# Designs tried in a protein design run: peptides against a protein of PDB entry 5H65. Part 69

Target 1, 294 residues: chain A of PDB entry 5H65
Amino acid sequence: QYLERTPLCAILKQKAPQQYRIRAKLRSYKPRRLFQSVKLHCPKCHLLQEVPHEGDLDIIFQDGATKTPDVKLQNTSLYDSKIWTTKNQKGRKVAVHFVKNNGILPLSNECLLLIEGGTLSEICKLSNKFNSVIPVRSGHEDLELLDLSAPFLIQGTIHHYGCKQCSSLRSIQNLNSLVDKTSWIPSSVAEALGIVPLQYVFVMTFTLDDGTGVLEAYLMDSDKFFQIPASEVLMDDDLQKSVDMIMDMFCPPGIKIDAYPWLECFIKSYNVTNGTDNQICYQIFDTTVAEDVI

## One batch from the design tools (peptide)

Design b1_p28_2_s2 (made by RFdiffusion4, then SolubleMPNN; from b1_p28_2, 9 letters changed)
Fold by OpenDDE base, seed 3:
Structure b1_p28_2_s2 (fold): chain B 294 residues (1-294), chain A 28 residues (1-28)
Amino acid sequence: as target 1 above (294 residues)
Amino acid sequence: SSEDEKLNEERFKEYEEIVSEILGDKLA
């Protein structure tokens, strides 16, 4: 971080890998829509994937609701259970399991729910009344996570996802390994269940121009760049508005680039091989944008 | 303990009511 500012024209002539401090204007960026820039990133295999849409989740939970909870898996040392049946002709069964701490149900804000057959709407409502919710299904001998295509943990308004490629799922009883069954830290839950948790990241491509040259830089950041967590932005209109305002500040519509504010940031170059072709790419790192025009 | 069991039962009933309210069109 103690780097001298380097003009883009000089950077474009240098070999990778290197780190630079730059001052440039944000000529343009993509994608333009915020919801398109939020992705899920695996810290292990480094694959990027889309955040599932509500419609996708609805389908998953609808499918899950077609399965009947196994009555034999009710009321274990880990949880107390209750089953509901819908009034309509479909007769959907919903099983809710309340996880106990040392044999006693904790306070609602400390209590983890395991749910079979719930809709997305129901699960979200439950997550606002209790600490967190895990969508599950009845396995052969134990409850199991429903589907890694859906959140493995919903805590408040945050949906936590796991990597299908890197995860080796374990049954719900493995939550017993957690000594404290009241805090429900997502990483701890993931570890207990054999899940590699995915990370929410902002993924954008910035076209930077300092007057000496033009450079495309890749942004993949969780919470530092905007000082807004990518994990929360999709569920919070105010946060979305804030990000949009920041982007509009650096890249204001309807005015010339000469009037754009300067962006101070760090970028690193790296080599990418595409077959026989070797190209240099750039990524923004360790950068927090200012709230004021600079 | 008997007190713990009582507490657990009370909380379970409370939570059951919360869930019932959310589930709406369901029979317990």
Scores: peptide ipSAE 0.664, ipTM 0.931, DockQ to the pose 0.779
Fold by OpenDDE base, seed 5:
Structure b1_p28_2_s2 (fold): chain B 294 residues (1-294), chain A 28 residues (1-28)
Amino acid sequence: as target 1 above (294 residues)
Amino acid sequence: SSEDEKLNEERFKEYEEIVSEILGDKLA
């Protein structure tokens, strides 16, 4: 995509919608904390959601652990099952279902686990030993996804979430529709289970200044802007540091804006109606800044 | 096949052990 560079002062005078290429300094940005900038976005209903905190997940899994696995749902053609019981007086039942491929358990790194009654810690540990884990519960006639407030799929260190509004959940046996039960692609799992997967996105507001004018531009991006996946940044210290370094480069603390580097990006204007008030807003799109940092 | 059944049993036992280790204070 190519556009001629337009000064901010000119942009501020124009009607929306339009697309622009700009060169400006990043005067400021919000939120300042990286973890606050990572959100979940539904591609269908476009709702933005917070990434659940560990504490939130603990509660969900704790509640799930109060339920008893249905013994009638164990050992189907889809999976082999084992039930554990805790030793303490408040013993809980934990059921783990190992999903088979063509009737045979695959290698551990290919194997999907369905777990009932597991804690977050246990589930996370299991996800490091097997391909992936789905938290489930016993339904009336089949296993079902535990809760869309929790990940529908944990694969390594990545938590995959689904949209509560847009998803129409189907029972676990619908995983049978997957011919290959060894790869466990999140989108395929989601499709099989009737889940609309949420997308990890960076959500930020940039205040841009090119000396002719100042405007705020909204950023919502998954992996293009920083060339870092939003889905991985929360669980990777190095990636977090990289993003922080990039932001510090463009908006260095303790330094006057005159010394800030120039940021080149694309922005699009759009109209927003708030009651009787109409305003023009701006959004960054199709922009990569990482190339300038490397 | 018999070979497949044997393989499945072996893997199941292995996986049970892995899970048991993670679950900690739980009875199998």
Scores: peptide ipSAE 0.662, ipTM 0.931, DockQ to the pose 0.765
Fold by OpenDDE base, seed 2:
Structure b1_p28_2_s2 (fold): chain B 294 residues (1-294), chain A 28 residues (1-28)
Amino acid sequence: as target 1 above (294 residues)
Amino acid sequence: SSEDEKLNEERFKEYEEIVSEILGDKLA
């Protein structure tokens, strides 16, 4: 796309909706902490949710571990099962189901695990030895997803979440609809299980100043702006540092705005109605931060 | 086939061992 650059003072006088190309300095941004800027977004209902903390997940999995796996649900055509019993006083039972491909267990790096009663730590370790892990529970007639408040799929270090509002959960046997049971594409798993997958997004508010005017623009982006996936940043220290460096470059602390680099980006205006009040808001779109700043 | 069954059994045993190692204090 190509648009002529428009000064902020001109944009502020125009009605919405419109698209603009701008050149401005990043006066300030919020939130300042990266972790607070990463959220989960539903593409269907558009609800923004917080990414669950490790402590939140611990509670969910601890509760799951208090439930007893149903022996009748072990060893189906879809998976082979094994149950472990803890040695401690609680005597917890952990069931692990290894999903087969065409009746045969695939290689470990291709194998999906369904787990009942595992801790977060155990699940994470398993996800590094196998292709992926789904936390499940014993339903009345089939295994079911444990809880949409927890990941429905853990693949490597990536936690995939689903929308509680938009999802209509189906039982685990619906994974049979997948012809290929070795790749375990998150979207395919979600579709099979009736899950609307949530998207990791960076959510930030930029205060932009080009010397002619000041404008607040909303950023909601998954992987384009920083060229870093929001889905991976929380689990990778190097990626976190990279994002921080980018933000510090455009908005250096302790430096006057006159010395700030220029940011070129696209913004779109849109109308927001709050009761009787009509307000024009702005959102950054189709923008990638340049590696080199002049 | 018999070959497929054998392969499946071998992999299952291997995977049990991997899981057992991770679960630690759990009885296989």
Scores: peptide ipSAE 0.663, ipTM 0.931, DockQ to the pose 0.765
Fold by OpenDDE base, seed 1:
Structure b1_p28_2_s2 (fold): chain B 294 residues (1-294), chain A 28 residues (1-28)
Amino acid sequence: as target 1 above (294 residues)
Amino acid sequence: SSEDEKLNEERFKEYEEIVSEILGDKLA
């Protein structure tokens, strides 16, 4: 879209909603820590959620490990199963189900594992040896997803989460609907299991200053702004460094704002009502800052 | 079919070993 640059002082006097192109300096931003800026967003109910911490997941998987796998659910047309009894931890039972493709186990890098009773550490290690892992539990008649508070799919280092409010979970045998049982696309898995997948998003507030005025603009973006997927950044040190570098470039520490680079971006204004108080807020949209940086 | 069954068995054993290594248990 084409928009002329508008000074912030003019924008601050105008009614919402409107779209603007601006050129401003990033005076400050929040949160300052990257891990605090990454959230989970439901595309259906629009709820923002915190990404579960390792400690949260440990609790969930620990609880799951207290339940014994149902022997009756082992070895179906969909998967071959093996149950382990750990030497330690009071004989914890771990069931691993290897999902078959056309009745035959695929290559390890194509194979989906369903795991009962695994720890977070074990699951993560398994996800590095196989295509992906789904934490499951024994249901009444079939394996079921363990808990939507935990990832429904772990693929490499990426944890895929589903919305508790919007999902209507179906049993694991519904994976049979997938013709290709080797690629394990998260969206396809989610659809088969009745999961509304959550989206990783960067959520930040920018304080923008162009010398004529100052305004705060909200950023909610998955992968456009930094040209870095929010879904990957938490598990990749290099990507984290890249984001930090970008932010330091626009908001360099220990330097006066007069020396800051100019940020060009699009913002849209919108009305927010809080009781009897009406406020105009601003959101960054359709903006990429990393084209010449990364 | 026989070849497929053999392949499946071989892969299963291989995967059991991988999992056993991660779980800290020897394949029984």
Scores: peptide ipSAE 0.664, ipTM 0.931, DockQ to the pose 0.616

Design b1_p28_2_s3 (made by RFdiffusion4, then SolubleMPNN; from b1_p28_2, 9 letters changed)
Fold by OpenDDE base, seed 2:
Structure b1_p28_2_s3 (fold): chain B 294 residues (1-294), chain A 28 residues (1-28)
Amino acid sequence: as target 1 above (294 residues)
Amino acid sequence: SEEDKKLNEKRFKEYEKIVSEILGDKLA
């Protein structure tokens, strides 16, 4: 899309909602730490959630490991099963279910694992050897997803999460509805299991200054602004460095704002009501910083 | 088919081995 550039001083005087193209300097931004800017967003209820920390996941999987796999739920038409027992005194039992395609186990890189009692470390290692892993537990009549506070699907280095509020979980046998049990597309898995998948997003607040005025603009973006997926950035050091470099470029530390590069972007205004007070807020949209001429 | 059964068995054994190696101190 194309809009004529509007100075911030003019924008600040106008009613919402409207869309603008602006050219401004990034005076400051928050949060300053990248890991604090990555959130999970529900496309239905629009709730923002924190990405679970490794420690949080450890607790969830530790709790899951206290439950014994039900032997009656092993070896169905959907999957072949094996149970392992640890050598330590606790004797933790780990059940792994290998999902079949048309009654036959697919290639390892096509195979989905359902795991009971695994640790985060074990699950992550498994996800590197197989297509993907779903943490599960034994329900009354079928395997069920372990916990929506943990990933419902781990594929490679990506953890896929679901919305607790909007999801209506269905049992694992509903994966039978998938004709192709080799690709394991996250959205398809989510649909089969009644999960509303959460979206990784960068969430930041930019203070923009074009010399005529100053306004704060909200950024919520998955992969367009930085041309880096929010879903991958936390697990890739190079991607993290790239984002940091971009932010340092537009808002360099220890340098006066007069020397800052210009940022061209689109912003939209919208009304927010806080009690009886109406406030106009701004959000960045349809913007890619890599396209800017500095 | 018999060929399918053999293939499935082969892959299952292979995957058991992979999982066992990852689990380490686990007994099959």
Scores: peptide ipSAE 0.676, ipTM 0.935, DockQ to the pose 0.775
Fold by OpenDDE base, seed 3:
Structure b1_p28_2_s3 (fold): chain B 294 residues (1-294), chain A 28 residues (1-28)
Amino acid sequence: as target 1 above (294 residues)
Amino acid sequence: SEEDKKLNEKRFKEYEKIVSEILGDKLA
């Protein structure tokens, strides 16, 4: 995409919607902490949600563990099952269902687990040994997804979430619609289960200054801006460090703005109605930050 | 086939062991 560079002072005088190429310094940004900038976005209803914290998930899975797996739902054509009971006084029951492909269990790295009563720690450990894990509960006639407040699919270190508003959940047996039960693509799993998957996004507000004017631009991006997936950053310390380094590069602490590097990016203006007031807002789009100081 | 059944059983036992190790203080 080609656009002539436009100074911020000129942009601030123009009506929306329009697209611009700009060169400006990042005077400041918010939120300052990375974990506060990562959110979940629904592609349908466009709601933004917070990524659940470990504490939140612990509660959900603890609640799930209070339910007893239904023995009648074990060992179907879709999966082979095993139930474990804790040795302590609580007697927590954990049911694990290993999903088969054409009646045969696939390799571990291809195998999907359905788990009832597992803790977050256990589920995460399992997801590192198998392809993926779905937290489930015993329904009346079939296994059901446990809770959309928790991940519907944990694959490796990635937690996949669904939109409560837009999803219409279907029972686990609908996974039968998947021809290949060895490659568990999150979108395919979501579709089979009636889930609208949420997207991890970086959400930030940049205050940009090019010397002619100051403009606030909104950033909502999944993987292009930093060239780092928002879906992976919360679970990877190195990726977190990388994002922090990038932000420190463009907005170094303890240094005057005159020494800041220039940021080149595309922004689009759009109209926002707030009551009787009309406001023009700006969003960064189609932009990848350079790793080099420019 | 019988071979498929044997393979399935083998994998199930293997996976059961993996899960058991992760679950820790669990009784079968």
Scores: peptide ipSAE 0.678, ipTM 0.936, DockQ to the pose 0.770
Fold by OpenDDE base, seed 1:
Structure b1_p28_2_s3 (fold): chain B 294 residues (1-294), chain A 28 residues (1-28)
Amino acid sequence: as target 1 above (294 residues)
Amino acid sequence: SEEDKKLNEKRFKEYEKIVSEILGDKLA
């Protein structure tokens, strides 16, 4: 729906909630580094959390590797299994379970691996050779997801995470509910395992200035603002460069704001109550800037 | 079927090889 442009000075005087169309310059933004702006968001409980770092994952998988795969859980109707013993001093046991489709192993690019005791490096390498990988552990009666602090599904270069608060994990055999065991759609896998998948989002604060006033606007967006998926940007140098280019264009370093380009966007105001303090905040919505960059 | 069994075995061996190369270890 069409909205007329409203100057920031007028917006700053109005009560919330309201929606506005604005034209302003991006005076500044935070965080300045892209990797700091990418978060995980739960669509149900709305909790924001950091994307785990490689070091965090290493710890989780190292801990997982201390557990021995249960031989009794190998070779079910769902998967065929093999166990490796590493040559390191600890003699780490690694179990890989190849998930079958209708009782037969599918093509490698269609095959899901369940892995016990694998390192992050090994898992990532495997995810490049097969369709996807789920880190698992031996439960009492079935394989189970290793840890929701780690990805529940690694597909290509994308790590899929689940919400600890909202998820009620089910055992691996629940993957049997999936008729198609070749595509491994993350949402389907999540549903089968009782996982509420988290969403990658860009989280940034923009300081906007149109000459009449200054306003801080919050941005939480998955793929619309930059026309770049937040889920892919961390693993793609070209996408990172693109985002950086966009931000540098709107907020070029080393020059005065008078030379900045104008940014057109939609913002909505909302009330935030903190005790006796009532504050009006602003959020960017339904805005795409990528088309203006090209 | 026997054909399915053969196909499964073939793929399993292939996948085992791939994993072995990544892990750099021998089968237990």
Scores: peptide ipSAE 0.677, ipTM 0.939, DockQ to the pose 0.648; fails the geometry check
Fold by OpenDDE base, seed 5:
Structure b1_p28_2_s3 (fold): chain B 294 residues (1-294), chain A 28 residues (1-28)
Amino acid sequence: as target 1 above (294 residues)
Amino acid sequence: SEEDKKLNEKRFKEYEKIVSEILGDKLA
């Protein structure tokens, strides 16, 4: 864990891969907007994806609302069902399935809802009244997850997403494999449904300068760097402000770099081949900066 | 058991009400 501090000028002359401890100033960073820095990362295929915009989700749920719930799939041993019909011209049908635990509906804060035909707004409201919500659709013989482009699980204000590339979806009845149907741990739900859960990550590029040299370092981190979960920051104004304050502290606007605070962090070098060009890149790892702010 | 059935029915009605309130203005 311990490494001797190495000046950037020395690092820039060395071959990769290597690990370093550095002390440098944050000359600049990108992206500047926090919401642009939050991505979804697959731990298996390692693809980075954008967090879906509200508008994207609206479209998905609107499309889902055009489908009629299959009455034959209502009221199984797993869940009790109710169907509502809207009064609008299209006559949207909404089916809500309340998942039972050991044959009995659990408390509301323990209860998982499966919903067909709900809007994003309705689903979000429901997730605040119950433990969690899964958007679903009627399949041939069972309920199925609606779309991996939308959250497979909405729990409170957190939207849990799955990787389309790596997931092999299973029908809703596979939730029966969960002995305890009251906790609804996202990873357990994902496993039961054949979903590879995506991880929220901060993705940023830092330009670091210690006076001896300048290099760019890549940051991909879920919750260690800022000591703030990337999964929660988009839905929490206070957390957003905290991250912004941290970044402003290290890279204050309108102030010369000479007055910037020093940032201590670990970076690792690695080789990247781009066509005929071989380049050494750097990534920040095992670094926490939040404690330096307090 | 009968007690379980009663409890389930009670909770279902309660949850139905909660959902109805959320979906309410859009319902026929």
Scores: peptide ipSAE 0.678, ipTM 0.935, DockQ to the pose 0.894

Design b1_p28_2_s4 (made by RFdiffusion4, then SolubleMPNN; from b1_p28_2 with E2S E4D T9K T16S E17K I26K S28A)
Fold by OpenDDE base, seed 4:
Structure b1_p28_2_s4 (fold): chain B 294 residues (1-294), chain A 28 residues (1-28)
Amino acid sequence: as target 1 above (294 residues)
Amino acid sequence: SSEDEELNKKRFEEYSKIVSEILGDKLA
């Protein structure tokens, strides 16, 4: 990918769509808070969604815990099951289903758990002891995914979400289609269950200024721009600090823009039609700030 | 096989114990 640098003043006069290489200063950016910039993006319908907060998940799992596991759905060829009853929490029932590989439970780090009635805290703890956890509920004839508003798969500290609009959920027995029931690749799990997985993305609007002109560029990136995965940043304080440091470097508070470092970026222009009105917008692409600082 | 069954049983018991510890104050 080779493009000559184009000044912003020239870009602002050109029709879309086009691709440009630019050198500009980051005058400002929105949103200012990192947590507000991390979104979930559907690759199919392209809708952006907020990442559910812990409180939201607590509510979902609390509601799920009010449902009683169906004893008839325990112990299938796919999984071995056990049910626990809480002693001091109004008799909450928790069902855990251990997914087997070729009829035998795999090693713990290879084992997928299906859980009914678990709290967020319990599920998170389980995900650290086993390969993955899927929150489920008892359906009519099979276990089903609990709710797409919650993660369909928790693997380590990563919460995998699915698109409500694009997904056509299938029952849990469809995991049988997976030949290997030890790796639990999120995309494979999603496919088996009819889920369109959402992608974590950084979503920001940059105001760029090269001295010849000013334009706003949209950033939607998963892991390239900061060289930090959007999927991990919310759960890692060090990664959050790193992103903040990067942004402070490019847009330092308390000093004038003349002292700002130069940012080298690739941007593409595109047309947005609002009725009869056409607007040209810009999006950052294929850019890594760690590499493109000059 | 009998070996597979024994292995499965062993792991089930082990994993159940792990879950029990995490859940806490629950009746099996």
Scores: peptide ipSAE 0.686, ipTM 0.935, DockQ to the pose 0.768
Fold by OpenDDE base, seed 5:
Structure b1_p28_2_s4 (fold): chain B 294 residues (1-294), chain A 28 residues (1-28)
Amino acid sequence: as target 1 above (294 residues)
Amino acid sequence: SSEDEELNKKRFEEYSKIVSEILGDKLA
């Protein structure tokens, strides 16, 4: 959408909601650390959640490993199974189910694993050897997703999460609804299992100053603003560096704002009611800054 | 088919080996 540039001073005195094109300097931004800016967003309930840390996942998988795989659920038409037992005194049971396509195991890079009792480390290693991994547990009649607090699907280095509030989990046999059991598209897997997938998003607050006024603008974006997917940035050092470089360019440390480059972006105003207080807030939308940097 | 069964068996053994290697100190 084309909009004429509006100075911040004019925007600040206008009623919401409205859309604006602005040219301003990035005085400051929060959070300063990139890993703190990456969140999970539900497209249905709109709740923002933190990306679980490895420590959190370790606990979940450790708890899962205390459960014994049900031998009655092994080797169905959907998957072939094998169970391992650890050598130590605690004797952890690990069940791996290899999902078949049309009754035959596909190539390893096409094969989905369902795992019971695996550690995070093991699961991550497996996800690098096979197409994807789903952490599961033995239910009463079928395998079930282990926990929505953990990824429902791990593909390579990407962890796919689901919304606890909006998801209505279905048993693993519902993967049978997928005609092609080789590609394992996250959205398709989610749909089959009744999961509302969460979206990785960059969440930041920008303080913008064009010399006529100052306002704070909220950024929630998955891949447009930086032209970098939020879903990949946490696991890729080069992508992290790229984002950092972009932010350093617009808001260079140790330099006065007068020397900052101009940032062009779109913002929309909206009303927020907090108790008896009404305020106007601003959100960045439909903006790409990476093209101007590279 | 017999060919499919053989292929499936082959892949199962291969994949099991991969998993075993990753799991390490575990008994099959």
Scores: peptide ipSAE 0.685, ipTM 0.935, DockQ to the pose 0.769
Fold by OpenDDE base, seed 3:
Structure b1_p28_2_s4 (fold): chain B 294 residues (1-294), chain A 28 residues (1-28)
Amino acid sequence: as target 1 above (294 residues)
Amino acid sequence: SSEDEELNKKRFEEYSKIVSEILGDKLA
């Protein structure tokens, strides 16, 4: 955008909505922990929710494992099935359904698994051996997605979640609508199953100071600001370190703000009404931080 | 085709083995 730099003191005096280009120092930010800054955002209803913790998922999958796979739902035109009884855990039943492409199982890296009764650990291990995994349960007439509180699709190390409010779940056989049953694009899977995919986003509040004024700016970004996908950062230690390094660069601990690097970014103002109180808020947009900005 | 069926069977067995190793369990 072709915006001239505006000092914060001037911005603070102006009505919303407006767009600005600013140069400011990052005095502080919240939350301080990266894990807390990653949220799930619905593109339709715009609700934000927490990314489920491993412990939360464990509970969901443990509960799912208490259900017995329905033998009648095994081995359809869509998938070939096998059931295991665990020696441990009081004889837990696990059903795995291997989804076929044109009646034949594809290569492992192309194969989607549907799993009943699996643990998080098992599912994660499976997702590393196959293309992707969908946790499912036996419904009345078909397999169904286990729970939208858990990932509807695990592909590699990426957990894909759906919006409970906006999704209208359809049974697993609706995957038949996908002509190509080898690529398993998350959006396509979601569409077939009536799921509105949630988006991973960084959600942070920046306190910006350019020496003329101080304002708080909201950051909600998926992959542009850090040039790191929010969807991958939680599962990659190196990416986490990179984000931390970036934040430490702009807001180094134990150093005076005068020594902080300048951050150039775009912010937009907008009005927020809370009852009778009208407040102007600011959001960072269309901004990428460079590592060489010192 | 018979060839396709054989391929499918082979893959099913292979994949089942992978799953079995992960689960550490036997057929129910």
Scores: peptide ipSAE 0.687, ipTM 0.938, DockQ to the pose 0.629
Fold by OpenDDE base, seed 2:
Structure b1_p28_2_s4 (fold): chain B 294 residues (1-294), chain A 28 residues (1-28)
Amino acid sequence: as target 1 above (294 residues)
Amino acid sequence: SSEDEELNKKRFEEYSKIVSEILGDKLA
């Protein structure tokens, strides 16, 4: 994509909507902490949600563990099941269902687990030994997804979430519609279960200054801007450090703006109605941050 | 087939063992 460079002072005088190529310095940005910038976005209703914290998930899974697995739902054509009971006074029951491919359990790295009554810690450990894990509960006639407030799929270190508003949940047996029960692509699982998957996004506000003017631009991006997936950054210290380094490069602490590097990016203007007032806002799009300092 | 059944049984036992180790104080 090619656009001629436009100074900010000219952009600020123009009506929306329009697209621009700009060269500006990053005067400041919000939020300052990376973990605060990672959100979940619904592609249908466009609601932004917070990524659940471990504490939130612990509560959900603890509540799930108070329910008893239904024996009649064990061992179907879709999965083989086993139930464990804790030795402690509470006697927590955990049911694990191993999903079969063409009637046979696949290799462990290809196998999907459905789990009832597991803790977050147990589920995470399982996801490192098998392909993926779905937290479930016993419904009336079939296993069902436990709760959309928790991940519907945990694959490795990635937690996949669904939109409560837009999803129309279907029971677990709908996984039968998947021809290949070894890859467990998140989007395919979501489709089978009637889930609208949420997208991890970086959400930030940049204050840009090119010496002719100052404007605020909104950033909502999943993996293009930093060339780092928002879905992976929360679980990878190295990726977090990389993002921090990039932001520190463009907005160095303790240094005057005159010494800041130039940032080249694309922005689009759009109108926002706030009551009776119309405001022009700006959003960064189709931009990848260069590693080199200009 | 009998071969498939045997393979399935083997994997089920293996995977159950893995789960048991992770669950720790759980009884089958």
Scores: peptide ipSAE 0.686, ipTM 0.935, DockQ to the pose 0.751

